# Peptides against a protein of PDB entry 3B8E: the designs that were tried, part 236

Target 1, 230 residues: chain A of PDB entry 3B8E
Amino acid sequence: PFLIFIIANIPLPLGTVTILCIDLGTDMVPAISLAYEQAESDIMKRQPRNPKTDKLVNEQLISMAYGQIGMIQALGGFFTYFVILAENGFLPIHLLGLRVNWDDRWINDVEDSYGQQWTYEQRKIVEFTCHTPFFVTIVVVQWADLVICKTRRNSVFQQGMKNKILIFGLFEETALAAFLSYCPGMGVALRMYPLKPTWWFCAFPYSLLIFVYDEVRKLIIRRRPGGWVE

## One batch from the design tools (peptide; made by RFdiffusion4, then SolubleMPNN)

Design b2_p30_2_s4 (from b2_p30_2, 27 letters changed)
Fold by OpenDDE base, seed 5:
Structure b2_p30_2_s4 (fold): chain B 230 residues (1-230), chain A 30 residues (1-30)
Amino acid sequence: as target 1 above (230 residues)
Amino acid sequence: EIEEAEKRALELLKKAKEALELEEKKKKLE
């Protein structure tokens, strides 16, 4: 997200506080749950294969999967960001290169795609309005990520949701997202303005995409053991 | 317990935000 912000020179889609909420609030419990689940899965299913080679392959697989899932998460967040800005009169094409004027406190007449002028304060309100939905989008997409991470090679439909730590992680991140989105004062304290409940659903297509992607990936791994997708 | 954890998380995030803002201000002054 931050790289796209720099490259495209668009208004900041995700604040530092929101990043910290993701890293400390939403990603930590999933990471712990995955560490426990991998340890349990490795203990239960592995006959002694060469521990050095298997560890390396596993680390590469995890890194690639997380990289791809992270890209889909970012796309979901940016989609939500662009939809919100479009609803406020800023079409995606108009946002390109707008950052310089957007962040300038002395420019109070930044025009949207329809010729409406926006003050600095109004622009910052819209920017901060994007932070919460972006965060919530990441959380909703992480639901799918957490569910798919529960199974390394098997379909989620085959193993079910047996990991209580994972389920707890889902509730924790959702509760945190709801708290940050609707608690009074979060707009001022964290620059996370209240989110309309309808925006929770904007991430669902991307959550579904991650789920489908991982099921397809697992299907490929099952059909072609030792392939590059592992 | 979740509510208390959320409150603690909020306090930590507030402190982290303040620290980051301070660092950004320092970088702008240097």
Scores: peptide ipSAE 0.000, ipTM 0.242, DockQ to the pose 0.036
Fold by OpenDDE base, seed 3:
Structure b2_p30_2_s4 (fold): chain B 230 residues (1-230), chain A 30 residues (1-30)
Amino acid sequence: as target 1 above (230 residues)
Amino acid sequence: EIEEAEKRALELLKKAKEALELEEKKKKLE
């Protein structure tokens, strides 16, 4: 998200504090959950024939899978961002290159796509209104990510939701998202304004997309063991 | 100001995590 912000020179879609909340709050428990589940699964598997090559291949495969999922998460967040800005009069094309004028506190007449002038304060309110939905979108997409990462080859339906740490991770992420979105003072402290409940549902298509993508990938791996999709 | 807000946010997150862990411990004891 931050790289696209710099490259496209658009208004900041996700605040630095919100990024830190994702990195420290939402990613840590899932990572621990996955580490425990991997350890449990590896105890039941045969020792790797070549620990160095098999570990490197597994690390590369995991890194690529997380990279792809991270890209889908970013796309979901940006979709939500562009929808909110479009509803407030800023079409995606108009946002390109607008950052310089958007962030200038002395420019109080920035025009939207419909010719309406926006003060600095009004622009910042709209920007901060985007932060919470973007964050919530990432959290909802991470639900699917956590569920799919539980298994490397088996369907989620085969292993079930037996990992208590995974369930706890999902609960923690959801509770954190609700707290940051609705707790009094978070709008001032974190620049995350309260989210309309309807915006929680905007992320579900992306969560479903990730789930379907991973199930298809796992199905291909099961049918063609040792293929390029592993 | 942003750095102070980030520090406060991290402290709040830490407190929220501790509260959730305490609530989970309570539920396990019931």
Scores: peptide ipSAE 0.000, ipTM 0.201, DockQ to the pose 0.060
Fold by OpenDDE base, seed 4:
Structure b2_p30_2_s4 (fold): chain B 230 residues (1-230), chain A 30 residues (1-30)
Amino acid sequence: as target 1 above (230 residues)
Amino acid sequence: EIEEAEKRALELLKKAKEALELEEKKKKLE
C-alpha cells in the first residue's frame, strides 16, 4: 500500500499506525496459529524423502502462496479505497499524481472528477474515511487467509475448523478492527474515522476469490498428487 | 495543525452522522 502511494502519488490509503496494527496485531496471530497448526494429516503422514530439500521446497511453496494471497489482500484494500473515493467524486484516474495538491494545505480548490472543489479539510476527511475501510478490508480478507492456511490438500469443508488458535486469531482481528473502527477518538489518534457497517461487506468478494482460488488449488493437488501446484 | 484539522474533521463527521441518523429517523416516521 505504501509503495503504491509513493509510486502513483495518490492520497494515502492507509495510515502508518494502521499498517503497524496490521503487521503486529493481525499478522502475528495468524503466524502463531500456523506454527501451532497441526499439519494436515496427509502432510504429517508423508515422510519427507529428503528432510532438508523437501522442507525447503515446502517453505518456498508456502511463501509463494502467502505472497499471492498478500497481493490479493492489497488489491482488495485498494479496491475499497478507490470505491470510497469514487463515491466522493474522485475517480481512480483522477487520483494519479493528485497527492501533491491533495496534501497542500494552502490549496483549497482541488477539483474532483466532476469539477467540485474540495478544501484541505474536506480532502483530509475523505482521506481518513478511506483508512478504516481499507484496514477492515484487509482484516476480512485475512479471515479467508487464516481459514485456507489450515489445509494444503483437503478442502476446508473436509478438514473443519478445529484449531482453537485459528479461531482466536479470527476473533482477535475482528475485535481489533471493531475497536479501531468504532472507538471514540480513533479518528484523531489513528486517522481512522467511523466505518459504516456496509463497508465490512466490501471485502467479501475478495475473500470469496481467495476461497475459490485455494479450493481450486487444493482440488488440483488432490487430482494430481505430486504436481508443481503443491 | 494536522491534529487540529483532524479534530475539525472528526467534529464535522460526527455532525454529518447525526444529521444522517436524524434524517433516517424522520423517514421511518413518515
Scores: peptide ipSAE 0.014, ipTM 0.354, DockQ to the pose 0.036; fails the geometry check
Fold by OpenDDE base, seed 2:
Formats: C-alpha cells, structure tokens, sequence
Structure b2_p30_2_s4 (fold): chain B 230 residues (1-230), chain A 30 residues (1-30)
C-alpha cells in the first residue's frame, strides 16, 4: 500500500499507525493459522520424500501465498479508498499526482474533479475518513483470503471451518476492526474516523470476487494438475 | 471475548505507537 502511495503520488490512503496495526495485529494471527494449516495439510498428504526440500518448498509457498494475500488486501483497500474519494468528488485520475498539493497546508483551494475547492482541513477530513474503511476492507478481504488459503486444492466447502486458530484469528481481526472503528478517541489517536456501518459492506463484493476467483483457480488446478496456474 | 479482544487491540495499539515513536526517534537521529 505504501509503495503505491509513493509511486502514484496520491493522498495517503492508510495511516502509518494503521499499517502497523495491520502488520502486527491482523496479519500475524492469520499467518500463524496458515502455517499450522499447511503443516497439518502436509502431514495429511504424502510422506515427505525429502524433508529439507519439502520445507523449502513449503516456506516458498507460504511466502508466495502471503505475498498474494497482501497484494489482494491492498487492492481491496485501494478500491474502497478510491470509491470514497470518488463519492467526495475526487476521481481516481484526478488523485494521481495530487499528493503534493493535498498535503500542503497553505493550499486551501485544491479543486476536485468537479471544480469544488477543498480547504486543507476538509481534505484531511476526507483522507482520514478513508483510513477506517481501508482498514475494515482489509479485514473483510482477509476473511475471504484466510478461508480460501486454508485449502490449497480442496474447496472451502469440502474442508469446512475446522481450524479453531483461523476462527479465532477472524474474530480477533473483526474485534480489532470494530474497536479501531468505533472506540472513542481513535479519530484523534489514529486518525481513523468512525465508520458508518454501511461501509463494512463495501468490501463484501470484493471479498466475494476473490473467493470466486480462488475457487475457480482451485477448480482449474484440480482439473489440470501441473498447469500454469499452479 | 470482545473485551479480551479489545484489551489485545489496545496492547497492539500501544506497541504500534511505541514502534512509531521509535521510528520517529531514529529519523531524528539520522
């Protein structure tokens, strides 16, 4: 997320503290849960022919899966960010390169895509309004990602939600998201303004798309073992 | 369970804040 922010020179979609909360709070428990599930799935699968090579392959697979999840989460967050800014008059194309003027306290006449002028304070309110939905979107996307990553080849519907650690991780992430979104003082402390409950649902279509994509991917892998999709 | 999650969230926030302060201190020393 931060790399896209630097490259695109867009207004900051997610605060540094919020990024740290994601990295330390929301990603850790899921990563642990995935590591345990992979260990369980590998134990249930083929006898390790070569424990050294199989460990290396597993670590690479975990790293790739985690990297892919992180990218998908970032895309979901950015989608929500762009939707919110578009609803407030800033189209994505207009946001490109706007950061310099956006962050300048002395420029109080930054125009949106419709010619409306925004003061620095107004811009920062809109920016901070994006932080909470971005975070919540990541959490909601993580729900889907954790569920889909639980199984490498099998459908989620076949294995079910048997991993208690995963369920606990999902609960913890949701509780954290709720706390950060609705706890008094978080707007000042974390620059995360209270989220309207409706914004929780903005991520659901994206989560569903990811879920469908992964199920289709798994279906293709099952039908064509050793294909380019693996 | 929610209260425990909130407590953990607060602890994580505290750690994140401490990490941020540490990074800011490092940047000021560089």
Amino acid sequence: as target 1 above (230 residues)
Amino acid sequence: EIEEAEKRALELLKKAKEALELEEKKKKLE
Scores: peptide ipSAE 0.000, ipTM 0.234, DockQ to the pose 0.037

Design b2_p30_3_s1 (from b2_p30_3, 25 letters changed)
Fold by OpenDDE base, seed 3:
Structure b2_p30_3_s1 (fold): chain B 230 residues (1-230), chain A 30 residues (1-30)
Amino acid sequence: as target 1 above (230 residues)
Amino acid sequence: DLAEELLKRALERLEEALKNYEKLLKELLE
């Protein structure tokens, strides 16, 4: 989010506090859950970990958990961001370079893609309206990504969902999302306005697509070990 | 222009801080 914000000079899609909530609230428990996932032969190339002497997760699992998930989450979040702004009259191409005028409180006539003028207050409302759905989208994408990260090669259906810590992680991040979205005062404190229920479903097609893609990828890996898709 | 540059630098530093935090979490969980 920050990289795109800086490079494209678009309105801020995700607040800094929200990012911290993602890192602290949604990523920690899932990362721990991966440490307790059943070993897969292609993941665990070293001797079995001793929880008393070895670190919780191996380097490979950590890389998948924080690297790949983060990238996919960003893509999902930006999708939601652009959808919301488009619904409010700001097409993606129009957002490029708009940040300077967008954040200037003395400019009260910023035009959208259709020529409608927006006051500073109106712009900030729509900006902050993006924060909550962006966050929720990340959470929904995490559901799929966490399941994907359980294995490198085996299907999720083969590995199963016996890891109670992972299930707890999914519950925790969902509960956090609900709390941040609907708890009184969060709109003011975290600039996360209340979320319409419909936005919970915005990321579902995306999550489904990445899930299906990963299952297909894993299937190919099983059939062709060492292939380019690995 | 100056404000924009300052904002960019601030955001870059924040992003770096977040990355460092993630690194620490990785080390803790590793």
Scores: peptide ipSAE 0.000, ipTM 0.227, DockQ to the pose 0.015; fails the geometry check
Fold by OpenDDE base, seed 2:
Structure b2_p30_3_s1 (fold): chain B 230 residues (1-230), chain A 30 residues (1-30)
Amino acid sequence: as target 1 above (230 residues)
Amino acid sequence: DLAEELLKRALERLEEALKNYEKLLKELLE
């Protein structure tokens, strides 16, 4: 997200505090949960034929999976970001290169796509309005991510939800999202303004996409062991 | 090995979070 922000020179979709909340509150517990996940039966039974090559393959596989899922998460977040800004008069194309003027406190006449002028304060309000739903989108997408990362090859339907730490992680991140979204003072303290409940559902298509993607991936792995899709 | 790698990644994320926290603190103190 931050890289896209720099490259596209768009208004910042996530503040530093929200990034911290994602890293510490949302991502860490799931990562730890996965470390304590009982090894899939296939992983436990496979002695590495070549420890060097098999370790490298596993590292590449993990990196690729996390990379792909991370991209989908980012897409979901940015989708929500662009929808909110578009609803407030800023179309995606208009946001390109706008950051410099957007962040300038002395410019109080930044025009949206419809010619409406926005003061610095008004712009920051709409920016901070994007922080919360972006964060919530990441959380909702991570629900699917946590579920799919539970197994390497088996379907969620086959493996089931047995990891108590994983379940705890799901509740924890949801509770954190609710707290940050609705607790009084979060708009001032964390630059996360309250979120309408309807925005929670904006991420659901992406969660479904991740779920479908992973199920298809796992299906391919089961049908073609050792394929490039692993 | 997988658990170790996941722990390593968790630690990397923690380090990144700490760096971001430091940045936040600097911003708040200025």
Scores: peptide ipSAE 0.007, ipTM 0.313, DockQ to the pose 0.035
Fold by OpenDDE base, seed 5:
Structure b2_p30_3_s1 (fold): chain B 230 residues (1-230), chain A 30 residues (1-30)
Amino acid sequence: as target 1 above (230 residues)
Amino acid sequence: DLAEELLKRALERLEEALKNYEKLLKELLE
């Protein structure tokens, strides 16, 4: 998200606090849960492997998969961001290069896509209004991500939801998202303004996309062992 | 109220630092 902010010169879609909340609040428990995840059923059925060579390959493949999932997560967040800004009069194309004027406190007549002028304060309200939905979108997308991270090769339907720590992580991140979104004072303290409950559903297509992507990926791995998609 | 104000100030500083980092990155890319 930050890289896109820099490259496209768009208003900041995700604040520092939201990043910290993701890294420390939403990702920590899930990351720990992976250490306690039950071994895949197929691991015990595999032939002995060379730990020196095969480990490196596996790490690269896992890293690639997580990279792809991360890209989908980012797309989901940006989608929500652009929708909110569009609803407030700023079309995506208009946001390109707008950051300089957007962040200038002395410019109080920044025009939206429809010619409406926005004061600095108004712009910041809209910007901060985007932070919470972006965060919530990431959380919702992470629901699917966390579920699929339980296994590398097996379907979620095959492995099931046996890791109680992971399940707890899902509830924890959701509770945190709800707290940050609806607790009074969060707009002032964390620059995370309240979110309409309907925005929780905005990310669902992306969660589904991640789920489908991973299931397809795992299916390919099972059908074609040794492929680069593994 | 005091805690909120302190947090607000801290956040503003962090955002400023982030913007400075952005500038640095841009300079490196130019």
Scores: peptide ipSAE 0.000, ipTM 0.230, DockQ to the pose 0.021
Fold by OpenDDE base, seed 4:
Structure b2_p30_3_s1 (fold): chain B 230 residues (1-230), chain A 30 residues (1-30)
Amino acid sequence: as target 1 above (230 residues)
Amino acid sequence: DLAEELLKRALERLEEALKNYEKLLKELLE
């Protein structure tokens, strides 16, 4: 998120404190839970042909999965960010290069995509309004991403949800999201203004699409073992 | 310059996707 902020010169989509809360509060426990998760039933049933090479391949697959999760989470967060800004009159293309003027407190006539002028205070309210939904979107996306990452080949319906630590992690991150979103004073303390309940659903179609995509991918892998889709 | 152009094109595609998504959400919520 921060790299995109610098490269694209867009308004800051997620505050530094919120980023820390994601990294330490929401990502750590689920990541640990995945590390201790039971191997896929199909992997456990396969005798390792070459322990050294198979271990290395498995480590590479795990690292790729974590990298993909991070990318999907970032995409989900930015999606919500752009939706909120678009609803407030700032289309994505208009946000390019806007950061300099956006952060200048002496400029009170920054125009949106429709020619409406925004004061510095109004812009900061919109910016801070984006922080909470961005965070919540990451949590909602994690519900799907963490579940689908349990297996490489098997469907979630086949593997099931046996990892109690993962369930606890999902509960913890959801509770943290609720706390940060609805606890009084978070707008001042963490620059996270209260979230409208409707924003919780903004990421749901995205999460569903990722879930369906992954299930279809896994289905293809099962039907065509050794394909490039793996 | 090339990176900026690529980013611009990506954002244009994103705008289109967002519009389609908004339409879909409205249809689902009605």
Scores: peptide ipSAE 0.005, ipTM 0.223, DockQ to the pose 0.019

Design b2_p30_3_s2 (from b2_p30_3, 27 letters changed)
Fold by OpenDDE base, seed 1:
Structure b2_p30_3_s2 (fold): chain B 230 residues (1-230), chain A 30 residues (1-30)
Amino acid sequence: as target 1 above (230 residues)
Amino acid sequence: DLAEELKKKALERLKEAEENYEKLEKEREE
C-alpha cells in the first residue's frame, strides 16, 4: 500500500498508526496459524525426504503465497479507498498526483472531480475516514486468508473449520477491528473514524476472489504436481 | 444527473464525517 502511495502520489490511504496496528495485531494470527500448519505438515510429512531441500521449497512456496495474498489484500484495501473517495467526489483518476495539494494546509480550495472545493480540514476528514474501512477490508480479506492457509493442499471444502486456532484467530481479528473502529476515542487517537457496518461488505468480493484464487492454485498444483506454481 | 447525484452523495458523506469528527473531538475534550 505504501509503495502505491509513493508511486501514484495519491492521498495517504492508510495512516502509520493503522499500519502498525495491522502489522502488530492482524498479522500475528496469520503468522501463528502458518507456523502451526508448518509444524503439523512437518509432523505429517515424516517421509524421509531430504529435509533441507523440502523445507526450503516449502518456505519459498509459503513466502510466495503470502506475498500474492498480500498483494490481493492491498488491492482490496485500495478498492475500498477509491470507492470512499469516489463517493466523496474524488474519482480515482483525479487523485493521481493530488497529494501535494492535498497535504498543503494553505490550499483550501482543492477541487474534486465535480468542481467542489475542499478545505484542508475537510480533506483530512475524508482521508482519515478511509483509514478505518481500509483496515476493516484487510481484516475481512484476512479471514479468507486464514481459511485458505488452513488447507495447503486440500480444498477448503475438504477440510472443515475444525481448527480451533483458526476460529480463535478470526474472532481476535474481528474483535480488534471492532475495537479500533467503534471504541470511543480511537477515532481521534488513531485517526480511524467510525465506520458504517455496510462497509464491511465492501471487502467480501475480494475475500471471494482470494478463495477462488486459492482453489484455482490448488487445482493447478493437484493437476501438475511438481510445477513451479507450488 | 449522475454528477449531481454523486455530488449530493459526496456532500452527505462529508457532513456525516464532519459530524463524526465533531463528536470525537467533544469526546476528547471531556
Scores: peptide ipSAE 0.013, ipTM 0.351, DockQ to the pose 0.028
Fold by OpenDDE base, seed 5:
Structure b2_p30_3_s2 (fold): chain B 230 residues (1-230), chain A 30 residues (1-30)
Amino acid sequence: as target 1 above (230 residues)
Amino acid sequence: DLAEELKKKALERLKEAEENYEKLEKEREE
């Protein structure tokens, strides 16, 4: 998200502190859950052919898969960001290169896509309005990510949700999202204004996309054992 | 123990990030 902000010179969709809250609050529990997760029965039954090389390859493949999931998460967040800004009069094309004028306190007449002028304060309000739904979108997408973390090769439907730590992680990230979205003072402390409950649903297509992606990935792994997608 | 250690590291990183954010915000005000 931050890289896209720099490259596109768009208004900041998510604060650094909020990103850290995501990383620490939502990603840490999954990482712990994976450490305590029992290896898939099929993985445990397979003798490693070469424990050094196979471990390294597996770690690389896992890292790549998580990288791709992270990209989908970012896309979901940016989608929500662009929808909110569009509803407030700023079309995505108009946001490109707007950052310099957007962040300038002395410019109080920044025009939106419809010719409406926005003061600095108004612009910051709409920017901060985007922070919360971006965060919530990431959390909702992470629900899918957490669920798929339970298995590397088997379908989620086959393995089930037996990991109590993962279920706790889902609850924790949801509670954190609710806290950051609706707790008084978060607008001042984290530049996250309260979110309309309807925006929670904006991320669901991307959560579904992650599920589909993971199921397809696992299907490919099952059909092509030893492929680079493992 | 591992969870507590990770939590501690996470809190330390959060503090560092908050400090960095405050520095960046001060630099923007200047």
Scores: peptide ipSAE 0.000, ipTM 0.213, DockQ to the pose 0.038
Fold by OpenDDE base, seed 2:
Structure b2_p30_3_s2 (fold): chain B 230 residues (1-230), chain A 30 residues (1-30)
Amino acid sequence: as target 1 above (230 residues)
Amino acid sequence: DLAEELKKKALERLKEAEENYEKLEKEREE
């Protein structure tokens, strides 16, 4: 998300504190959960790990969590961001390069895609309105990510949800999302305005997409061991 | 059992959050 923000020079979709909440509150527990996940049938056949040399988390699991699926998560978040901004009169193309003027408090006549002028305060309200849905979208997409990343080859249906830490992680990130979205003062403290409950459902198609993608990927891996998709 | 309890707690928190949102929305309309 941050790289896209820099490259596109668009208004910041997430506040710094919100990013920290994602990193510390949503990513850390999943990473720990992966370390305590029950071994897959193929992993159980491997020699005992040397705790001095072997990584706790498989490199492939890391790649899935922070690589390909991470990009899909970002796309989901940015989609929500662009939808909200478009609903408020800012089309995606118009946002390109707008950051400099957007963040300038002395410019009170920034035009939207329809020629409406926006004051600094109005722009910041819209920006902060985007923060919560973006965060929630990431969390909802992470539900899928957490579930799929616990296995390399086995389907979610085969492995099941036996990791108590993973379940706790799902609870924690959901509770955090609810807290940040609806707790009074979050708009001031974290630049996260309250989110309409309906926006929680906007991320579900992306979660489904990730599930389908991963199940297809795992199916290919099972049928073609050692393929480039692994 | 733990999963169900955590799910229940998560749903309760979500419900509380929704109620808080509705309260805040009413306060904005006043």
Scores: peptide ipSAE 0.000, ipTM 0.232, DockQ to the pose 0.432
Fold by OpenDDE base, seed 3:
Structure b2_p30_3_s2 (fold): chain B 230 residues (1-230), chain A 30 residues (1-30)
Amino acid sequence: as target 1 above (230 residues)
Amino acid sequence: DLAEELKKKALERLKEAEENYEKLEKEREE
């Protein structure tokens, strides 16, 4: 998310505090749970720890947990961000390079894609309106990603939901998202305006697509071990 | 061992995110 923000020079899609809440609150517990589950599975399959192979497994697990999940989350979040801004008159193409004028308090006539002028206050309201849905979208995408990444090769249906820590992590993420979205004062403290319940469902199609894609990927890996899809 | 490595990576990522966002917030306040 941050790289796209820098490269495109668009208005900030997610506040600093919300990103910290995602990284600390939502990613850490699930990542630890995945690490324990994979380590247990690998210990059962492999005789004594070869430090070289374990390092490679750890690097692959870390890359999968933080690299792949992070990129998928970013894509989901940005999708929601662009939808909200488009609904408010700012098309994605118009947002490119707009950050400088967007954040300038002295410019009160920033035009949207339809020629409507936006004051600084109005722009900030729209920006803050994007923060909560962006965060919620990330959490919903994480539900799918965490379940998918639970195993490297096995289907979610084969592995099941036996990892209590993972289940707890999913619950914690959801509870945190609900708290940040609906608790009084969060709009002022975290710049997260209350979210309409309908926005919780906007990420579900995306999560479903990722889920289906990964199940197909895992199916291919099981049928063709050592293929390019691994 | 694996959990510690993942925790370390998570903390490093968090620190990087914090630094990047603090920079962006300062740029907004100027």
Scores: peptide ipSAE 0.000, ipTM 0.184, DockQ to the pose 0.033; fails the geometry check

